# Peptides against a protein of PDB entry 6NYY, part 163

Target 1, 212 residues: chain A of PDB entry 6NYY
Amino acid sequence: KHFEQAIERVIGGLEKKTQVLQPEEKKTVAYHEAGHAVAGWYLEHADPLLKVSIIPRGKGLGYAQYLPKEQYLYTKEQLLDRMCMTLGGRVSEEIFFGRITTGAQDDLRKVTQSAYAQIVQFGMNEKVGQISFDLPRQGDMVLEKPYSEATARLIDDEVRILINDAYKRTVALLTEKKADVEKVALLLLEKEVLDKNDMVELLGPRPFAEKS
Target 2, 212 residues: chain A of PDB entry 6NYY as posed
Amino acid sequence: KHFEQAIERVIGGLEKKTQVLQPEEKKTVAYHQAGHAVAGWYLEHADPLLKVSIIPRGKGLGYAQYLPKEQYLYTKEQLLDRMCMTLGGRVSEEIFFGRITTGAQDDLRKVTQSAYAQIVQFGMNEKVGQISFDLPRQGDMVLEKPYSEATARLIDDEVRILINDAYKRTVALLTEKKADVEKVALLLLEKEVLDKNDMVELLGPRPFAEKS

## One batch from the design tools (peptide; made by RFdiffusion4, then SolubleMPNN)

Design b2_p26_3_s3 (from b2_p26_3, 10 letters changed)
Fold by OpenDDE base, seed 2:
Structure b2_p26_3_s3 (fold): chain B 212 residues (1-212), chain A 26 residues (1-26)
Amino acid sequence: as target 1 above (212 residues)
Amino acid sequence: AASSLEEEEELEKKLHEMLEELKKLE
């Protein structure tokens, strides 16, 4: 319910407002970013965490910086883990606060985008099939969708399923790692910025070998 | 890094449009 409502809000175009962080908001951001960080730490195909910060930058209330892989081809598993990592903030907020905030809007947008891309660009969904449609460019009047209304509904349904699956996976992970999320969040509240070394000290070495 | 961000923003934009269109069909 709360997650579905959040997706609807993202779809509805809620603008992320730059906010001055109140102490309670700072706490929320710390747990949010900790969720990203811990999810990324324990997901094999997630990009390695470089830095996590609760210092607002631009329109963001916090950020996690990852080492981008110079990778042009992604597997479905890799994309799923990336989705889970992106959901980590939202899931952390749910686990710790039992509420949803607007802070995860961009994350939900990214996840939704990735899900659509997987289904309609990469043909990674069995029900939709091995199709690849160019997503309409912003401002291009997509006069005609290259697929039927029935296909559009199917795509929407399968996108929701994929996102929900990623969400559930992330919930399971961060519930298991709840203590680690809390450790990271508390340290973020203290230091405001953590690097990879802080994470290693706090959580131990990342269980996955850095693919060099 | 910059190219990936721009691609991500473009993809975000495309998605938003698709989602808005899907919402009109509901």
Scores: peptide ipSAE 0.018, ipTM 0.455, DockQ to the pose 0.032; fails the geometry check
Fold by OpenDDE base, seed 1:
Structure b2_p26_3_s3 (fold): chain B 212 residues (1-212), chain A 26 residues (1-26)
Amino acid sequence: as target 1 above (212 residues)
Amino acid sequence: AASSLEEEEELEKKLHEMLEELKKLE
């Protein structure tokens, strides 16, 4: 229910204003970023964490930086883990605070875009089939969709299913790792910035081999 | 130790540049 409402708000297009972090907001951001960090740590196909910060920069209240993989082709499993990592902040907020903030809006947008791309561009959905449609670029006139309204509804339904599956996977993971999320969040509140070494000290070595 | 920090800073810089380029394409 709350997650669905958050998705609906993201689809509705609210602009983020720059906010000064109050202590309670700083706490929320710390747990949000800790959720991303821990999800990325324990998901095989997530990019390795380089840095996590709760220092506001530009439009973001916090951020996590990951080592980009020079990868042009992604598997469905890789895209799912990336979606889960992106949902990590929102899920952490749910687990620790039981409330939704606007902090996850950009994450939900990214997850939604990824889900649509998987289904409509990459043909990764069995119900929709092995189809590939060009999604209109931002600013292109929405030309007639190359598919029926029935297909559009099917796509929307399968997008929701995919996002919900990623959300549930993230909830399961971060619930299991709840103590780790809290450790990271508390250390973020102290240091404001964590690196990979801080994460290793807190959580132990990442359970997946880093692609050298 | 020093080369790894410089490589990390260069990677951060490249990542930042790529992210800025991606933001310009958006």
Scores: peptide ipSAE 0.000, ipTM 0.391, DockQ to the pose 0.048
Fold by OpenDDE base, seed 5:
Structure b2_p26_3_s3 (fold): chain B 212 residues (1-212), chain A 26 residues (1-26)
Amino acid sequence: as target 1 above (212 residues)
Amino acid sequence: AASSLEEEEELEKKLHEMLEELKKLE
């Protein structure tokens, strides 16, 4: 309660400082956030949705709040579901508008970073093998890659395969749940903010037990 | 009033850090 109220105050303070979205932008954000919300709802290893909003905050045009898991170890399946949830916004925009916006740039960056980390840091790819290299930090010119050019090409190919697989999985899910994405998007346009109870009323109870 | 602003700024910072961590997890 106090933490949620504090988050809501901080959030409300950020909301007052942000620009009013144009109606068309607001519609795009509503479907984008609905895509994230619905993907997260129907993916077992996604974090439980607490709140989704189309009220701009700082640099973000919308946001979803999830119950933070103090999780230090992730399985490949968990990372895949997180990638799919992160792609949910872009996929929703594609399904409903047939266009790509810049709103998913940060999501695509996150997905790319996650895919790269899975392959070169966590050793989760059978073709590349059990390798662990430090990811080049932003700004570190990695002058010497600890692997050959052939290995670099293999890594790039396997990263693309992993992202494409996550994308296809997200397209399949949100196409099946297209009516649910529409319901969430329309209610977001009306209320601007949805909580878990609004999602339960729209979609029914989440099909996965909340791991406490 | 001043302590509530510092707590709000610290909470904004923690929320921003948590959102940035959530963004790193996303």
Scores: peptide ipSAE 0.000, ipTM 0.328, DockQ to the pose 0.053
Fold by OpenDDE base, seed 3:
Order: structure tokens, then sequence, then C-alpha cells
Structure b2_p26_3_s3 (fold): chain B 212 residues (1-212), chain A 26 residues (1-26)
């Protein structure tokens, strides 16, 4: 009770209704956010969903709020599930509308950054090998890449493979769960905001034990 | 959507801070 009220106060302070969405845009956002929510619900290593909203905040048209895990070390499997959850919005739009919107641009950026980090910082790719180097920060002079042009091409290819694998996994999941995505999207269009309890009522209990 | 990142990170940070404060009160 006190916890829920405290969360609502923190969240309510961030609800600047900045933009009025057109009905068709609102529908697109509802299915996009439903894709994230459902992907996160059925992926073991995704962060637990706390809230999903189609109320615009700042420059965002919708959002999903997750319980942050106190986790400092991530496995390859955990990073893959996080990538799939991040792709959930884009994949939902493809499944339901057959079109690409600009709404997934930041999701694609996040997924791309995660894929590069896995390959070049964490050494998680067998073809590239056990390498670790800092990704160029925005504004750092292009330091000479500590690797050959052949290695650069290999990295780019393996990044694309990893993203495509995450995308295919997300397509498979959300295609299987298509009816659940529809339920969440329709309820979002009605209520604008859903919590964990709404998700349990729609989908049943999350199939993974909450790691306390 | 894109801009939700900084706000999401800030929300996650505030949520984490709030959770840590609540754990101290329990």
Amino acid sequence: as target 1 above (212 residues)
Amino acid sequence: AASSLEEEEELEKKLHEMLEELKKLE
C-alpha cells in the first residue's frame, strides 16, 4: 500500500501530458507497448514489468516500467532476452500492421549498442574471439581501431547476425503469443495504463519466479 | 519510443532509491 502510493507519486510527477496522439498513432503505440510488455512477460531473463503506459511522456509516445534488478554481471542469455524485449515493440508493429514506424528507432539503437558491446567489450562471440575494447564515445576522436579492417567487417557481420537472431526469436515468441499482445493492446487503449495486476488478470501469473 | 530512455533510466534510478529507502523503514 505505502509502496504503491510512493511509486504513483514518482510516476505522477513525470506525467507531463506533452502530446495529444491521434487515434491511429495511439493504436500503434498501444500495440508497440503491448509487444514490449508481452515479450518481457514470457522471457525468463527480462526485467519484471511494473507498469505499461500509452500516455506520452517527454518525447516518448508510450513506455514500459520495469523493476530494476540489482545485477552487475549479465550472461549472454540474459542480454539476449533483454534484446528480445527491446525488439518487442517493433516486432508487434510488424505482426499487426505490416509496416515500419519511427517509434522503434531508439529500440533499434539500444539493441545495436548491446550487440556491439557483447562482441567487442565482453568477448561473447566465438568468431571474433576474447577481445575487449572501448566503444568510441560520441565526440572522442576516431582513435585508430585496435583491429584490422578484416576484423571490423567480421564484427559488423556478427553484430548483424546477433540482432537478426534476437529479432527472429522475438518474432517467434510474439507470433505464438499474438492473442496475448492483442489483449494487452486493447486494454491499453481502454485504460491507457496497466500494472502488473492487470497483466496477471489478462495473461495469468508470470511463468518465472520473481528473483527476490 | 526513444525519449523514454533517459526518463526510464531516471525513473529506474528514482525507483531504486525509493526501494532502498523503503527497505530501511521495514
Scores: peptide ipSAE 0.017, ipTM 0.424, DockQ to the pose 0.349

Design b2_p26_3_s4 (from b2_p26_3 with L9E E13K F15L W16H E23K F25L)
Fold by OpenDDE base, seed 3:
Structure b2_p26_3_s4 (fold): chain B 212 residues (1-212), chain A 26 residues (1-26)
Amino acid sequence: as target 1 above (212 residues)
Amino acid sequence: AASSLEEEEELEKKLHELLKEKKELE
């Protein structure tokens, strides 16, 4: 009880209603956030959903809040599921509206950064090999890439392959769960905010045991 | 639409602190 109230206070302090969404924009956001929520619900290695909201915060038009895992080491499979969850918003927009919006720009940036990190920092790609290079930080001078232009092209190609594989996996999942995405989106349009209990009532218990 | 990375990271930090405090009280 006291703990839930403390979380609500932390969250409530960030709810600066900064933007009034038009009804069509609000609908797009609801389906976008429902895509994230449902992808995270059915992906084993996704972080557990705590809250999903279509109330604008800062520059975001909606958000999903997840329980952070105290995890320092990630597998390739875990990183893939996180990429799929991050793509869930864009994929939901494609499935339901047949159009893409600018709302997924930050999601695509996160996915792109994760894909590059997997290939260039973590050595998780067999074609590129067991390499580890620092990604150029924003504002660092173009340090000479420690690899050839041929290797740079290979990295770019393998990044695109990884992102496309994550995208296809997310399309398959959210197409199978299309009715669940719609249920969540419709309830978001009614309540504006959903918690884990609302998700359990709509979808049933999450099919994965919460790692304590 | 992602909240700013900074706000999300700050929320995650605060949530982590609160969860740690909860475990210490149980």
Scores: peptide ipSAE 0.010, ipTM 0.406, DockQ to the pose 0.393
Fold by OpenDDE base, seed 1:
Structure b2_p26_3_s4 (fold): chain B 212 residues (1-212), chain A 26 residues (1-26)
Amino acid sequence: as target 1 above (212 residues)
Amino acid sequence: AASSLEEEEELEKKLHELLKEKKELE
């Protein structure tokens, strides 16, 4: 209780009450956040959903909060499921509206960063091989890449493949769970904020044991 | 529309600090 309230206060302090979403924008956000929520619910290695909201905060129009795991090591499968969860918003928009919005820009950035990290930092791509290069930090001079332009192209291609695979996996999942995405989106439009209990009431218990 | 990565990272950082404080109080 007190911890949840503290989190809510930290989060609530970011609630700039100033952005009133138009009804159509609010609908788009509801389906976007429902996509994240449902993807996270049905992906084994996704973090457990704590809260989903369509109340605008800071630069975001909505958000999903997950219980952070004190996990320092991630498998390729875990990173894939996290990518799929992150793509859930964009995929939901595509499934329900047949169009994409700018609302997934940050999600796409996260997915792109994760894909590059998997390939060039973690050596998780068989075609690129077991390589590890430091990604340039934001603001570091473009140091000469420690690899050829041919390798750079290969990396870029494999990043696209990885993202596309995650995207297809997310499309398959949210298409299967389309009715669940709809339920969550509709309830979001009504309540504006859902918690884990709301999700259990809508979808049933999460099919994966919460790692206590 | 996820919060900006920066806001989420700040939130994660604050959450991590709060979790650390919670663990120190337990």
Scores: peptide ipSAE 0.017, ipTM 0.422, DockQ to the pose 0.427; fails the geometry check
Fold by OpenDDE base, seed 5:
Structure b2_p26_3_s4 (fold): chain B 212 residues (1-212), chain A 26 residues (1-26)
Amino acid sequence: as target 1 above (212 residues)
Amino acid sequence: AASSLEEEEELEKKLHELLKEKKELE
């Protein structure tokens, strides 16, 4: 109770209902957030969903709250599932509306950053090899890349392959679970906010044991 | 949906602090 109230207060401080969404925008956000929620539900290494909302907060049109894992070490498989969950919103929009919106811009930025980090910081790509370079931070002078132009092109190609593989995996998952995405989206349009219990009632228990 | 990376990181940080406090109380 006190912990949930503290989370709700931290979240509620962000609840400046600053923007009223148009009904069509609200529908797009509901299916976008349902895509994230359902992808996260059926991906083993995704963080457990606590809350999903289509109430605008700050610059966000909706949000999903997850139980953060105190995880310091990520496998390639765990990073892939996180990428797929992050792509879930964009993929849901494509499946249900046949169009893409700007609502996934930050998701695509996160996925792109993760893909580059896997290849150039964590050495997780066999073609590029066991390399680790600091990515230029926003505002750091573009120090001369410690690798050739040919290596830069290879990195860019392998990043695109990794993102496309994550995208295809997410399309396959959300196409299989299309009816579940629709159930979540419709209930979001009704309640505006769903918790873990609402998701269990709609989808059944999450098929993965919560790592306590 | 586009939550600012900074707001999500701040929320994750606050949630981590709250989860630590919860584990210390259990």
Scores: peptide ipSAE 0.011, ipTM 0.403, DockQ to the pose 0.417
Fold by OpenDDE base, seed 2:
Structure b2_p26_3_s4 (fold): chain B 212 residues (1-212), chain A 26 residues (1-26)
Amino acid sequence: as target 1 above (212 residues)
Amino acid sequence: AASSLEEEEELEKKLHELLKEKKELE
């Protein structure tokens, strides 16, 4: 409760309520955010949706807010579902518009970072093996990679595979749930902001018990 | 930064390929 309210205050303070999206942009954002919302709704290990908004904020045209789990340890399955949820916006845009927009750049970056972390930090890839290397921080001098160029290529390939698998999973899910994405998007276009209760009313109870 | 942009472009390309494959399967 207090943490959610704090996040809502921060997000709400960042909302540019005065920024009017063009109707087509607003539509794109609505389907994008609906993709995130629906993916998160039907992925077991995704964080529960708290709020979804198509009101522009500082760096984004919309957002989905989730209840962060106070979780320090993530499984591969959890990370995959989080990747799928993060891809939900892009996948929704593709399903509904047959086009890719720059709106998913931050999502792709997050997915890419997660994939790299899984492979090179967490040792979650069998081909790469039980390795853990610090990812170069943004702005750190590209220190010599602690692994060979062959390993670098393998990492890059396995990152792409992981992201593609997450993407395919998300495509399958949102294609199955296409009608639900549409419902959420249309309701977003009407209300601009949806909460968990709106989602429950629209989609029914989330099929996964909230781990309290 | 450069690897993330190239990866983004490659992801976009692969995405387009996957989407083409999906359309071919429909």
Scores: peptide ipSAE 0.009, ipTM 0.303, DockQ to the pose 0.020

Design b2_p26_4_s1 (from b2_p26_4, 17 letters changed)
Fold by OpenDDE base, seed 5:
Structure b2_p26_4_s1 (fold): chain B 212 residues (1-212), chain A 26 residues (1-26)
Amino acid sequence: as target 1 above (212 residues)
Amino acid sequence: SLAEWQALVASFLETEPWEPSAVSRI
């Protein structure tokens, strides 16, 4: 209990009990977090879900917490499933509400960063090739790109393709699992916090063996 | 639309290395 709360504080910050969401905002958050949770549940290379919450913490309105593996090397498949899980919130909002909210901004940023890193740092794109460029850090003068403008355009195109593929995969998954997203969202609106056991009761056991 | 989403995503291109998080946040 105390350790879990300490992790939650480090991850999410302090509960903002003073931040009262309007019912429609809370509903949006519930479906957003349900999208993350369900995507993570049904993606093989996603980390196991520990907790999902619609209680605002720090700057977030909700969160899904996963058990990370101490892993320093990621495959392209693992990165794709993590991108899909990260898109799960945005995709859920689209499926249920047909609208875009600003709530997915950080998720879109993370997905974009991941896609860019895969292409220009990890050499994971066949068209761009086996390149690895140091990404300029925030605040570094945009020194001359170590590649031509033609290569820059190619990188931008391949980033878009990768993100679109992850997006389409997430749409397909959450459309198939739409009823499961609804169940999780509705229970979140009731309980505000769900754990792994709640998810097992709703969805059945996760179809992938947890690597101990 | 997908096009609007793509345009939005393109606006969030950052140069910081992406690290997988144990927490997804809204």
Scores: peptide ipSAE 0.041, ipTM 0.643, DockQ to the pose 0.323; fails the geometry check
Fold by OpenDDE base, seed 4:
Structure b2_p26_4_s1 (fold): chain B 212 residues (1-212), chain A 26 residues (1-26)
Amino acid sequence: as target 1 above (212 residues)
Amino acid sequence: SLAEWQALVASFLETEPWEPSAVSRI
């Protein structure tokens, strides 16, 4: 309890009880968070869902909290599933509303950063090869690129391919699980906060064995 | 659409180190 609340404060910040969402905005947030939750539920290498909330906190309008695996080394497959989980909110909005909102901005940045890291830091792309370059931080003056312009273009192309593959995978998954996304979204609109037990009651046990 | 999403993603192409987050935020 106290530890979970401490993590929740670090992750979400303070509840902004003063930020009242309009009903339509709250609906959008509910379906967005339901997309994250359901994607995480049905992706093998996603972290186990702990909590999903549509109560605005800090700069976020909602959040999904996961139990981090005690894992420091990630495979390409694990990183792909994490990308898909991160895209779950945006994909849910597309499936249910056919529109793009600003809510997915942070998720898209995270997915993009992950894709670049996989290709240029972790050497996980066969076309680019076994390269590892330090990515410039935002605001760092990149005086010289450590690679050719041809390599830069190749990197950009392979990043787009990876992101598109993750997106398509997420679309396929959440389309198959569309009814589950709707169930979670509707329950979120009622309860505002769901835990793992609510998800088990609604969807059944997660299909992947929790390594206890 | 996928094309609109791709265009949006392209606008967020950043070259920063990425660390896995235990939290997704909308």
Scores: peptide ipSAE 0.049, ipTM 0.643, DockQ to the pose 0.289; fails the geometry check
Fold by OpenDDE base, seed 1:
Structure b2_p26_4_s1 (fold): chain B 212 residues (1-212), chain A 26 residues (1-26)
Amino acid sequence: as target 1 above (212 residues)
Amino acid sequence: SLAEWQALVASFLETEPWEPSAVSRI
């Protein structure tokens, strides 16, 4: 309890008790977070879900918290599943509301960063090749690209392909699990916070063995 | 162009390399 609250404060920031979401916004957040939660539940290489909340914290309107693995080396498959989990909120909104909100902007940024990192830092794309270079930091004036304009375009194209593949995978998953997303969303609207046990009661045991 | 590429990359990348987060935030 106290440790979880401390982690929540560090990760989520302080609860903005002053930020009252409108019912429609709260509904959107619930389905968004349910999308993250369900995607993480059914993706093999996703981290185990610990908590999902629709209580606004800091700049976030909700969050899904996962147990991080003490892992420094990630496979392409692991990174893909993490991208899918990150897209889960946006995909849920599209499935249930047929609309795009600004709520997923940070998720899209994270997915984009991951895709670029995979291609240009980790060499995980065969078309681009086994290249690894440091991405420019914010504020670094990159005077010259470490690669040609043709390579730059190829990188951009392959990033889009990777994101689109993750998106399609997430759409397929959450469409299959649409009823589960709705169950989680409805329960979130009632309880505002769900833990792993709530998820097990609602969805059954996670289909993947937790790496101890 | 170099400037367009820089702007694009800067728009997507934070100062730190992407790290898997334990938290997905809406």
Scores: peptide ipSAE 0.041, ipTM 0.642, DockQ to the pose 0.623; fails the geometry check
Fold by OpenDDE base, seed 3:
Structure b2_p26_4_s1 (fold): chain B 212 residues (1-212), chain A 26 residues (1-26)
Amino acid sequence: as target 1 above (212 residues)
Amino acid sequence: SLAEWQALVASFLETEPWEPSAVSRI
């Protein structure tokens, strides 16, 4: 208990016990976090889920915690599954509520950053080619792009294609697992916090051997 | 909608490099 709370405080920040969500907002958060949790459960290259919570912490209204693998090199397949897991919240909201909320803004940013990095830093796109450029930092005036305006447009198009592919993959997965998303969301609304054991009880063992 | 999602995605193209996070946040 005390050790878990210490880790939670370091990772998630301080609980905003004073931030009372309206019941409809709390429901939205529960389905959002359930989307992340279920996507991560059924994606081979997603990090193992440790905890999912709808208790507001720091700047967030909910969160999912994962145990990252000690990995320094990522494949395209691994990066795609991580993108899909990150999209899981937004996709869950779409499947269950048919609306877009501001809650997925950070997830969308992360997905966009990952897609852009794959195209322009890691050379992972055949149309753009085997290129590698440093991404501009936030606030850096990109005075000169190291590529033509035609290449810039191509990069933009291929980033959108990659994100759309990840989005469609996530929609397909969470539509197939819709009942599991609902089970997790409903239990989150009851318990506010779920761990790996709660997920095993709800969904069965994760279908991928945890490379410990 | 997919179109609204794509429009929102376009607003985040020039951002800091992505790093794996132990925490997903809403």
Scores: peptide ipSAE 0.042, ipTM 0.655, DockQ to the pose 0.329

